# Designs tried in a protein design run: peptides against a protein of PDB entry 2AKA. Part 233

Target 1, 299 residues: chain A of PDB entry 2AKA
Amino acid sequence: MEDLIPLVNRLQDAFSAIGQNADLDLPQIAVVGGQSAGKSSVLENFVGRDFLPRGSGIVTRRPLVLQLVNSTTEYAEFLHCKGKKFTDFEEVRLEIEAETDRVTGTNKGISPVPINLRVYSPHVLNLTLVDLPGMTKVPVGDQPPDIEFQIRDMLMQFVTKENCLILAVSPANSDLANSDALKIAKEVDPQGQRTIGVITKLDLMDEGTDARDVLENKLLPLRRGYIGVVNRSQKDIDGKKDITAALAAERKFFLSHPSYRHLADRMGTPYLQKVLNQQLTNHIRDTLPGLRNKLQSQL

## One batch from the design tools (peptide; made by RFdiffusion4, then SolubleMPNN)

Design b2_p30_7_s2 (from b2_p30_7, 17 letters changed)
Fold by OpenDDE base, seed 3:
Structure b2_p30_7_s2 (fold): chain B 299 residues (1-299), chain A 30 residues (1-30)
Amino acid sequence: as target 1 above (299 residues)
Amino acid sequence: MEEKEKEEFEKLKKELDEIIAEIEKELAEK
């Protein structure tokens, strides 16, 4: 049996080419979270490369449709730049920034028009994610005063779709009850049926505190549960710490932590990637029969 | 619609039909 994710990717690409992407309820995973929640770090840890824009404030300003494809070779391709293979992931970063600025201008505005990026790598599982702009309350630079609402409206275009799974990314070193990711997820998925919780920054929690009850799905239950991860610190990112070394440190963190040791087999970035691949595959299988009828009527 | 656009649309429609048929086949085998 062929992997279902590549088939849906082909379908996505075909619909993108005709400009009908906005009306499709394709099975996908939307990544949501506040600014600095660690979304970009999670995605980069899947690829094992630094390739996403970095900075203060709003970094992701357009949806990024990230199609990960397991391959013997490592390279990236953009839908807007057909035929160009990127092997330098710094050039991938620069292209995302340039393409973002081309559409949004220099005012750090946002656009709902996706950037479509495909990454081929031997280090990834087949997985499609939509990285969405980080929720914020404060305009930066010359952003419009209503930027918070513009971001929310953009996110709602994705997360309200029935076939959209929600990867809610929340930092552990902040009050989970105030998590922007879990708030928006609860708004559109009140029963927690479509939401997967990711808890970042577990290594930055205050001494004597832990997120055990959250990770055990006892505090704010989600049907699909929670997965804890430890991303590279900002210092590690600035120092260009190797992602492979960071993944080893993450594994060591969970295994050595008294509150998380018993969960360590169900934590960390590699496990998250596996779970997302499996959940997306199963979700595709469950939703495709209904999508077939809808798509056939549009052909 | 220009003739070229029409041809591109028909090509895309055919591709979509093929993808759907492939998906249906995969779903029927399980």
Scores: peptide ipSAE 0.090, ipTM 0.661, DockQ to the pose 0.069
Fold by OpenDDE base, seed 2:
Structure b2_p30_7_s2 (fold): chain B 299 residues (1-299), chain A 30 residues (1-30)
Amino acid sequence: as target 1 above (299 residues)
Amino acid sequence: MEEKEKEEFEKLKKELDEIIAEIEKELAEK
């Protein structure tokens, strides 16, 4: 069953190459969240490498189709530069920035045209995610005043699709009832059938507060539930703190916290990877039979 | 469209057909 993800990856790449991907409702997971919600840190924790652009404001300005493939070797490949293998993940970061700027220009605008990145690693499960621009209300630099609406429109192109699962990333140190991720998910998935909740920044909550009720799926129930994670701080990222050490600290956090100890085996980045792999695999199995006729008509 | 572009497009269509066939095979076996 795990072999279904690589097949969908090949299909996704082929349709992207011919410019016909916009009409496809492929089974996928779109990652949504407010600015600074911790989306990029979750993705980097899956790979175990620093490879995503960092900075203030809107960092992700194009959809990033991140295809993780379990392999005996570790390297990355872009669809836009076939045959080039990247083994230095700093060069991967630079290529994402360069390819983003090539299309959007210097004004820090956005583009709906995806960047397709495949990462082979012995440390990942087979998993495909579409990282989307962070929701924001405040334009930065030379961004147009309507940038909020441009981002929203871009997100809606993905999350309104019936076969799109939604990874809603929300920080615990902010009011979860006002989460941008959960708001957009509720708008397009009012019954909570396609949404997986991720709660970040659990280590940054005020003393005497916790997200237990959310993580137990009691406050804002989702059929697919919630998973808590602890990412590296911005200081830790700037200081080049090792991701392996951060994953060990995350495990220790859940095991030692009175409110989360009983949930610890269903929390953290490794568990999230496993759940997403299983959810995507099952979703592919359930949806592809109905897409067969549609896909054949595109030939 | 240039002839070279047409040939490239037909090659991509063939690749898509092969991928769909592989997906159908996997779905039938599972």
Scores: peptide ipSAE 0.115, ipTM 0.683, DockQ to the pose 0.068
Fold by OpenDDE base, seed 1:
Structure b2_p30_7_s2 (fold): chain B 299 residues (1-299), chain A 30 residues (1-30)
Amino acid sequence: as target 1 above (299 residues)
Amino acid sequence: MEEKEKEEFEKLKKELDEIIAEIEKELAEK
């Protein structure tokens, strides 16, 4: 008996092949957040590998459909490069960059056309996420002056869909009330029914401050709540610090912090993976009966 | 559409129908 997530992955792949992915309200989780909010680090922590583009400005310039599949073997595959298995995740990063540049050109423009990446690993739960470009207010390089609005419009194509769950990634070391991720989520999900909050950079908050009220779902309540995570620092990433060691440090952070210790069992990357797997599975089960009728009418 | 494109589209439709049927089976068994 196959898990529901792999079945929806097959639907996603089939619809991508016919060019209809943007128009389909498939049950999915869209990842939203400002630039440097920690989205890429969260996704890499799920895989346990460095494989996402890094750099200054807008790094993610196309939607990345990241399909995590639990497997006995570790490798990646792209839908645009069928039959090629990637075992070096640096090559995965390079392929994302190359495929992005192929479509967007050299001007660091954006495209709404997804890249579909499947990662097989013994270290992941079945989980599909759509990583979206980071929200920005300042164009970099040769980007058009309206790039902020182009990104926003791209995000809206995903997050306005009824069957789209929203993973809103916000850094704790910034004003959470002004989080771009939470603002866009509130705009399209005013009742907080589809939004899961992720709070990053909890380890970078000013001394004497904490995000306890947010993590306890008391400040900006979401039906699906908030999960705090601690990602590797940029120095740790550049130094190729092991993700497994970073996950241990994350656990230690929550257990040792006076404001978060009581929440520690409902915090961190491993808990986030479990929650997202469960939430996506349940969401698929709830939405697929209605989706069937829609798909049959479009085929 | 060229005849080849039509054939490819029909193959994709068939694949989608099979996937949907499999999903329905899984949902009915749980």
Scores: peptide ipSAE 0.093, ipTM 0.661, DockQ to the pose 0.069; fails the geometry check
Fold by OpenDDE base, seed 5:
Structure b2_p30_7_s2 (fold): chain B 299 residues (1-299), chain A 30 residues (1-30)
Amino acid sequence: as target 1 above (299 residues)
Amino acid sequence: MEEKEKEEFEKLKKELDEIIAEIEKELAEK
């Protein structure tokens, strides 16, 4: 069943090449979250490399279709740069920035036109994610005053699709009842059938507080549940802390924390990858029979 | 559409049909 994801990726690439990506209801996972929610860190932890643009404000300004493919070799390819293999993930970061700026200009505007990035690695499971711009309420720099609305409109193009799963990324060190990710997910998935909750920054919670009730699916129930993760701190990233070391620290965190120890086997980035791979694979299997007729009609 | 664009579009349709057929085959074998 793992072979279904690469096949759907080929469909996604073909449709992206003709500019119809926004109209496709392909089985996929859209990643949503507020600014600084930890989305980029989650994605980089899946790859085990630093490759996403970093900065203040809205860093992701175009949808990034991230196609992870298990392979014996490690390299990246862009759909807009066919035939070029990137082995340096710093060059991948620079290409994302350059391609973003090429379309949006220097005004830090956004575009709904996705960037398609495929990463081959022995360290990944087959998985396709669509990283979406972080939700914001405050324009920064030269951003248009209606940037919040523009981002929301862009997100809605993806998350309203029936076959889109939603990875809702929320930081634990903020009020989860006010989570931008969970709010948008509830709006488009009121039954909680398509939403997977990710809780980041569990290590940054105030002393004497925990997210146990959320992680146990008791506070804001989702059918697909919640998975807690611990990302590298900005200090750790700046200090070039290895992702492997960070994953070990994450495991230690869950095992040693009184509130999370009993959940430790169902927490952390490796478990999240496994769950997402399985859920996407199953979702593809369930949705593909109905997609055939729809895809043929769109051709 | 220019004739060249039509040819490219037909080529793409054929590729997509092949991919769909591969998906269906994988689903039938599992």
Scores: peptide ipSAE 0.103, ipTM 0.674, DockQ to the pose 0.069

Design b2_p30_7_s3 (from b2_p30_7, 18 letters changed)
Fold by OpenDDE base, seed 1:
Structure b2_p30_7_s3 (fold): chain B 299 residues (1-299), chain A 30 residues (1-30)
Amino acid sequence: as target 1 above (299 residues)
Amino acid sequence: SLSQELKEFEELKKQLDELIKEIEAQQAAL
């Protein structure tokens, strides 16, 4: 059986070309989280490359449809630059920044118009994620005073859709009850049916504290549970720490930690990627009949 | 049966693939 994720990728590309991306309830995973929650690091850890914009404030200012495709070769392609293959992931980062600025203008505003990026790699599973702007309460630089609400409205366009799964990224070193990701997920998915919790920054928790109860799905239960990850620190990123080395360190963290050792095989970025691949595949399968009927009614 | 479900699923994929091609063709004609 052919992978279903590439089929939905072709649908996403086709609908992006029509400009109707917001109106189609395509089976997808939207990534939500507060600013600095670790969303970008999770996505880069899947690819094994540094390719996302970095900086202070709202880095992601347009939805990024990230289509990961398992391939024998490694390169990236943008839907807006058909036929151009990127093999340098710094050029991928620069293209995201340039294409973002082209649409949002100089005021660092946001736009709901997605950037579609496909990454072919031997190191990825087939997986499509929609990276959304990080939730923030404080405008930075020339951002509009209402930027918080603009971001929320943009996120709501995705996460309110029935066929949207929500990857809620929350840092463990902050009060989880106050997680912006879990709050927005609870608003649109009050029964926790569509939400997958990701807990980042487990390595930055205060000594003598742990997120065991959260990761065991006992504190704030989600039907789809929680997966803990350890991302590179900002120091590691600035120091150009290899992602492969970071993934090995993540595995070591879970295996060596007294509170997490028993969960270690159900934690970490590689496990998260497998779970998301399976969750998305199953979700596509379950939504395909409805999607077919909808598509047939629109043609 | 699992075999029947798989067959139905593959047929659905084929239909969706055809619909995608139709959408792409319509866009190319504009």
Scores: peptide ipSAE 0.028, ipTM 0.539, DockQ to the pose 0.490
Fold by OpenDDE base, seed 2:
Structure b2_p30_7_s3 (fold): chain B 299 residues (1-299), chain A 30 residues (1-30)
Amino acid sequence: as target 1 above (299 residues)
Amino acid sequence: SLSQELKEFEELKKQLDELIKEIEAQQAAL
């Protein structure tokens, strides 16, 4: 059963190549959150590389199907340029930007057409995530005035699917009751069966405040619970601060914090990666019988 | 070629069907 995630990855690639991706409810994890919630930083922390587009406004403008594969070698491959191995992750970032602009044009619009990126690394567990555009209320530049609605519609195409798990990314330094990620998750998963909460920016909370009740699953309970993480600051990212050093600092943060010390073994990026691998593997196993029936009806 | 992609897809479908049957057999034995 350890090979279930790679099996689903091969299905995703095959269906993408034949243009039939839209009709298959494949078991997957969609990553949702407001603009600047820290979604892309969580993904980069899994890989241990800077490879995602950065900037102000809507950075992710197409769904990114990120397939992490544990391997002895480190390289990336795109489905749209088969046979090209990327070993420089700066070139991976540039390819994401170029492929995004090729489809969306100069107006910084969005497209529902996924980019499929596979990353082989010794530092990752087998895991597939769909990074979705960040929810925003304010159009930037030449974006259409209805961009908020277009993003919501795109997210709904993923998160309404029964076999979609939802990684809801919320910053701790904002009112969690008003989290865009938790709002959309509650709309499509009112019983909290498919939602995993990620709480970012725990290091940026006001003095004398903490997210303990959230992380203990007492405030807004999810069946799959919450995991706290500490991402690099934007300054640290711009300065190309080493992700390995940032992960060590994250571990130190949880161990040293009076409110989080007792939770420290169930917090942080490495624990999140492990939980997501296990959750996705189990979810694939449980959904495979239904997937067969769907495949038989479409083929 | 399109024929090669179709063959790869059919083989993948076969592998998936076999895996699903194995999982179903294990679940029925529990």
Scores: peptide ipSAE 0.059, ipTM 0.647, DockQ to the pose 0.037
Fold by OpenDDE base, seed 3:
Parts: structure tokens; sequence; C-alpha cells
Structure b2_p30_7_s3 (fold): chain B 299 residues (1-299), chain A 30 residues (1-30)
């Protein structure tokens, strides 16, 4: 039996090609969070490669539909350049930047038109995520003064859809009551039915503080709960620290930390991938009857 | 050309019809 996630990916690609992305409530996971919340690092840790744009300010300026496919081979493909296989993930990063600039121009503007990237890897579970621009309050460079609202409006096009799950990424070293990710999730999902919380930067919390109450789902309860992760530091990224070594360090962090040891088997990037695969698969199954009826009415 | 766009759209419709059949087959197997 073919996995449900690859089947929905083919639908997503077909609808992207005809420009109807906005009208279809496809089962998907939208990734939301403030700038520097660690969204890109979470996605790269799934793939085990550095392939997303880096920099200060707004790095993601178009939605990135990231389709992870378990395969015996490792390569990437873009919907906008069919037939080209990328085996160098630095070239993948450069293509995302070039394709972004081609549509948005040089003014660092944003566009709601997705980039569709499929990554085949032996190290991934089947999973589709929509990486969305990081929420910001401060324009950078030649960005329009209303860029905060433009980003918000773009995010709302995805997260308001009933079949959209929300991966809300929040840093632990900031006040979680002020989390941009949790605020937008609460606005569109007030009952916490569609939201999965991710807590990053647990290793950067002040001495004597912890996020135990959040990770135990006691502070801001979500039906789907919270998963803590530890991403590579900027020093580790600049030093080209291997992602496999970072995943081992993450496991060690949770096992050794007095506040998190009892949660360690329900934390970290590998567990997050598993949970997201299962949640998306179940969500696709539950939404397929309604999706079929909608598709038949639009054809 | 307009003719090429129409041909591409017809091919996309055919692919979508095939995908719907695959979805139905998977639902019947669940």
Amino acid sequence: as target 1 above (299 residues)
Amino acid sequence: SLSQELKEFEELKKQLDELIKEIEAQQAAL
C-alpha cells in the first residue's frame, strides 16, 4: 500500500502547477514562528543537511513546501525545474535563493507563491511541511514598512485552513507567553486542536530555569502537546558540525538534564519526525473523504 | 502558446483523475 503522504504530495504538485494552491484545503503542516526561533534548523535536522537560506532578518520570503520522502538514494528536486536532480545541498540552498529573488526581486520583498522542494533520503520519514516566513516587527533593508502585516497575511492564508496542522516553533530562552508562534496558533486554533508545539533553545535557558511545565503540557495546554529539541549552535553551524553528532548531543542533553530526563524518550528531533509523520498520516486519512468530494466538484 | 497551455491543463486533469482513483483505492483498503 502506497503511503498516504506521497499521494497527497502528487496532488499538491499538480495544484501548484495550475496556480490553485489558495483554493484547496489540502492536509498539511504549516511551520510558524518568530525570526530566529529555530524553524530552519529543525527542518535541516530532519534532512541531515544544510540546505536552507541563512542570514539576518527575513530569510524565508516565500512559502517552502518541503516534501520529505524516504528513499534508498539521497537527492532533491524542485517543481520549477523538473528533471534536474540535486545531490549537492549547497546547490539546493542557492536554487532556493535564486528562485526567491526571481519572483520577489532585489528589494527583499515577500511572495505567497510557494517553492516546491522534494527531498529523497534514507534518513527521513515521509513528511510534508510548509515553511513560512518568520514573523517580524522590524523591516530590514528595503523591505516595506508594513512587512509585518504582509507576513501575517501570508501566514493566515495557510493556518486558517481547517485541514492545516500548525507546527508552532518557540524558543525556550524567551517568554513563551510572548511567543509569536503560540499567539498566531491561538488566534486561528483557540481550542488547540491543530497545533503541535516545538520548544527550541532549551540548552540556552538561564541557569536554574527550565521549560518542564511547558513540555509536560501544564502551562499552555495543546491537545497534541509539546516536543523539545536542541538545535546546533551558530558556532556549530559555522564550524560545519555534523548533524549526526548534533543529534547525539541532543539525546545526551535530555538524558542528562534533571528536569527533562523523565521526558527524554518523548523529546528530540527523531521523536519529532516520528510524531509529525504519524500526525500527518492520520490527518490525511481523516480528511480524504472530504477532499475527494471537493476535488470532484472542482474538476 | 494558448494551445500548449490547454494541452498541459488537460494532462494535469488526467493526472488528478488518476490520483483520485488511487485515493479511492487506498480508502477501500483501509
Scores: peptide ipSAE 0.044, ipTM 0.609, DockQ to the pose 0.068
Fold by OpenDDE base, seed 5:
Structure b2_p30_7_s3 (fold): chain B 299 residues (1-299), chain A 30 residues (1-30)
Amino acid sequence: as target 1 above (299 residues)
Amino acid sequence: SLSQELKEFEELKKQLDELIKEIEAQQAAL
């Protein structure tokens, strides 16, 4: 069954090359969240490398189709530069920035045209995610005044598709009932059938508060539930704290916290990776018969 | 049976792989 994700990856690559991505409802996971929700940190924790653009405001300005492939070797490849293997993940970050700027220009605008990045690693499960621009209400720098709506329209191209699962990333240190990720998910998935909740920043909640009711799926119930994670702090990132050490600290956090200890085996980044791999594999299996019939009718 | 479901699944993968090859061949012809 693990071979289904690579099969869908080949479909994604083939359709991206012919420009027909808009008409195909491929089984995939779209990642949504507000700015500073911890979305990029979750994705980097899966790879165990710093490789995503950093900065203030909107960092992701094009959809990033991130294809994780379990392999004996560690390297990255882009669809737009076939045959080039990247072993330095700083060069991967620079290529994402360069390819983004090539299409969007210098004004920090956005484009709906995906970047396709494949990462081979012994430390990943087979998993494909579509990283989407962070939701914002405030234009920064030379961004157009309607940037909020441009981002929303881009997200809607993915999350409205029936075969799209939604990874909704929300920070626990903000009002979860008002989470941008959960709001957009509720708009397109009102029954919570396609949405997986990720709760970040659990370590930054006010003293005497917790997200237990959310993580137990009691407050804002999703069929696929919620998974809590603890990302590196900005201080840890600036201090170059290793991701492996951060994953150990995350495990310790859940095991030692009175409100989360009983959930600890169903929390954290490694468990999230496993759940996403399983959920995507099952979702592909369930959607493939319909996808085959649709493809045969279009060829 | 589990064996029948696995066989149907392998056949589905084969058909999808053939469709992918056809799409790739069309791209190479452009």
Scores: peptide ipSAE 0.024, ipTM 0.535, DockQ to the pose 0.508

Design b2_p30_7_s4 (from b2_p30_7, 19 letters changed)
Fold by OpenDDE base, seed 4:
Structure b2_p30_7_s4 (fold): chain B 299 residues (1-299), chain A 30 residues (1-30)
Amino acid sequence: as target 1 above (299 residues)
Amino acid sequence: SLEEELRRFQELAEQLEQLIKEIEEEQAAK
């Protein structure tokens, strides 16, 4: 049997090439979260490279279909510029920004048209994620006052799909009960069947507080549970701390923390990546049979 | 070209159909 994730990737590419982006409900994982929730950092931690746009305000302004492919070599490719291999991930970042600006202009507007990025790396498992714009109430640049609703509408185009899993990214140093990610997930997945919770910024929680109850799936239960991660700090990013060092630090954090030590084997970026790979693979297997009739009707 | 992309799409659809069949057979055997 062919690998399921690469197969779906090829389908996604083909559909994108013919302009059919949203009509077929392909199995996928959409990443949702508030602004600065740590979504981009989670994705970069998978790759071990800084390659996503950074800055103030709404940074992700187009859906980014991120296809991670395990490979002996390390490079990136965009669907919109086939044949060009990027080995400098700073250039990848610049290309995302340029391609975003090409469509949205310089006013920091948003567009529902995806960017398709494939990253080959020895440090990744096969995994496809759709990074979506961060939810925010604060317009930046020349964004319209209703940008919050525009973002929500865009997100809803993805997360309402039955075959879409939701990676809900929430920072631990904020009120999790008011998490934008968990709210939107609950709206479209009230029983928590399609939602995987990611808790970031555990290392930034106030002294004497912890997210143990959330991570143990006791506060806001999700069928697929929660996974805590510790992203690279800004200092680590500025210092160009490598993935190995970051992963070691994250592991040390969970093992040494009195509230999380007992959960350490089910926490951290490597575990998250493994879980997502498995979840996506299983989800593809479960949903592919339902795509037959849809495909036949479109051919 | 668009024609080439459509051809590839059709090929992928056929592969998907075959995969679906295999999955269904596996599920039926359980």
Scores: peptide ipSAE 0.021, ipTM 0.568, DockQ to the pose 0.036
Fold by OpenDDE base, seed 1:
Structure b2_p30_7_s4 (fold): chain B 299 residues (1-299), chain A 30 residues (1-30)
Amino acid sequence: as target 1 above (299 residues)
Amino acid sequence: SLEEELRRFQELAEQLEQLIKEIEEEQAAK
């Protein structure tokens, strides 16, 4: 049987080529979270490479359709420059920045036009995620004063769609009740049917506090539950700490933490990848009949 | 049955692939 995720990847590519990506409710996972919530780190941990733009303020300014494909070889390719294989992930980062600037200009504005990036790697499961701009209240640089609302409107274009799953990324060291990710998810998914919670920065919580109740799905219940992860610290990122080593440290964190040890087998980046792969596959399967009918009606 | 489900999904996948191909061919012809 053919893998369903690669099939949807081809649909995404085809629809991007015809400019109809906004009109098709493709089964997908949209990644939402406030600035500095740890979204980029989660995605980079999946790939095992540093390849996303970094900086202060709004880093992701266009939707990034990140298509992870399990392969014997490691390289990346962009839909906007077919035939070019990137083996240096720094060049991938630079291409994202350049392509973003090409469309948004110099004012660091946002654009709803996706960048399609496919990463082939032996270290990934088949998984497609749509990384969306981080929610913020503070414009940076020459950004328009209403940038917060522009970002919100962009996110809503994705997360309101019925076939969109929502990966809500929230930092544990902030008030989860005020999580931007969980708020927007609750607005469009009030019954918590499409939302997967990711809790980052568990290692940065105040002494004597933990997110056990959240991770056990007892505080803010989601049908699809919560998965805790530990990303590299900013110091680790700046110091070019190996992601493989960081994943080992993450495993150690959960196993050694009194509040999380009993959950350790259902926590961490590798488990998150597996769950997302399975959930996306199942979601595609459930939506395929409707997708077929819609495609047939458009031809 | 699982076998019937797998068959149905395989057929659906093939149909979708054909539709994708048709879209791609149409775009290439323009």
Scores: peptide ipSAE 0.027, ipTM 0.590, DockQ to the pose 0.492
Fold by OpenDDE base, seed 2:
Structure b2_p30_7_s4 (fold): chain B 299 residues (1-299), chain A 30 residues (1-30)
Amino acid sequence: as target 1 above (299 residues)
Amino acid sequence: SLEEELRRFQELAEQLEQLIKEIEEEQAAK
């Protein structure tokens, strides 16, 4: 069953190469969240490397198809530069920035054209995620005044698809009822059948408050539930705090917190990665007959 | 069965990859 994800990756690469991504509803997980919700940190924690662009405002400006592949070796490859193996993840970050700027120009605009990045690592499970631009209401720099709507339209191209699962990333230190991620998920998935909730910044909640009811799936129930994580702070990222150390601190946080101790075995980045692998695998299995029929009709 | 569906899916994926390769070769020859 583990081999289903690599199989879908091959199809995804093939369709991206011919520019026909819109014609297939491939089983995938789209990552949605507001600006600074912690999306990039979650993805970097899966890889165990710093490799995503950082900054203020809209950081992700093109969809990033991130294909994680369990391997004995560690390196990255881009679909747009086949045959080049990246072993320095700083160079991976620079390539994402360069490729983004090449298409969007200097005005920090957005493009719906995906960047396809495959990461081989002994530290990952097979998993494919589509990182989408962060939702925002405020244009920055030379961005057009309608950038909010452009981002929304881009997100809708992914999350409205029947075979798209939604990883909704929401910060715990903000009003979860007003979460941009949960709002868009509820709009396209009103019954909560395709949405997986991720709650970040649990360590930044006000003293005396907790997200226990959310994490126990009692407040805003999703069929696929919620998983809490603790990411590195911006200060820790700037200080190049090791991700392995951060994962250990995350485990300690859940085990030591009175409100989360009983949930600790179903929380944290490693558990999230496992759940996403299983969810995606099962989703591929369930959608495979329909996908086969569509492919056969196009050949 | 799942095994049968997987086999058929693999065959289609291989056919698609071959088609893309042929298109790329044709474009390079122009």
Scores: peptide ipSAE 0.020, ipTM 0.536, DockQ to the pose 0.267
Fold by OpenDDE base, seed 5:
Structure b2_p30_7_s4 (fold): chain B 299 residues (1-299), chain A 30 residues (1-30)
Amino acid sequence: as target 1 above (299 residues)
Amino acid sequence: SLEEELRRFQELAEQLEQLIKEIEEEQAAK
């Protein structure tokens, strides 16, 4: 039997190619979070490579459909340039930036038109994520004054769909009750059936505070629960600390922390990848009958 | 071409339907 996630990826690519993105409710995971919530770092940790644009303010300005495929080889492909295999992930980053600028122009605007990126790697599980622009309240640079609402509108095009799971990324060093990710998730998923919580920056919490109650699903309960992760610090990134070392440090963090030790086996980036793979696979299986009917109606 | 993309889409839809059938058969066997 063919793997469900790769099959849905091919359908997603086909639908994108024919311009039917807006009318499709494919099973997928949309990644939402405020600016600087750690979304990019989470995604890069899945791949084990630095490949996403970096900078201040809104870096992701188009939806990025990131299709991870377990393979014996490591390379990336874009839907907009089929046949070109990228083995240098810096070139992947540059292509994302170039393709973004091509559509949005130089004014740092946003576009709802997705970039489709497939990454083959022996170090990934099959997983498809849609990285969305970070939510912001304050325009930066030459961004339009209504950029917050433009971003929100873009996010709503994804997260309102019934077959969309929501990966809500929230930093622990900020008030979780004010998390942009959890707010938008609650708006479109009031029963918390489609939302998976990710808590970043656990290592940056003030002394004497912890996110134990959140991670134990006791404070703001989600049906699918919460997973804590520890990303590389900006200092670590600047110091070229590799992701492998960061993953080891993450494991050590959870094992050594008094508040998280008992949860350590259900925390961290590797566990998150596994959970997301399983959740997406199961979600695809559950939604396939409905998807079949939708596909037949469009043929 | 658009026609080729549509053809590919139809093929994928058929594959999906076959996969659904296989899943249903597996579930029935349990």
Scores: peptide ipSAE 0.021, ipTM 0.502, DockQ to the pose 0.035; fails the geometry check

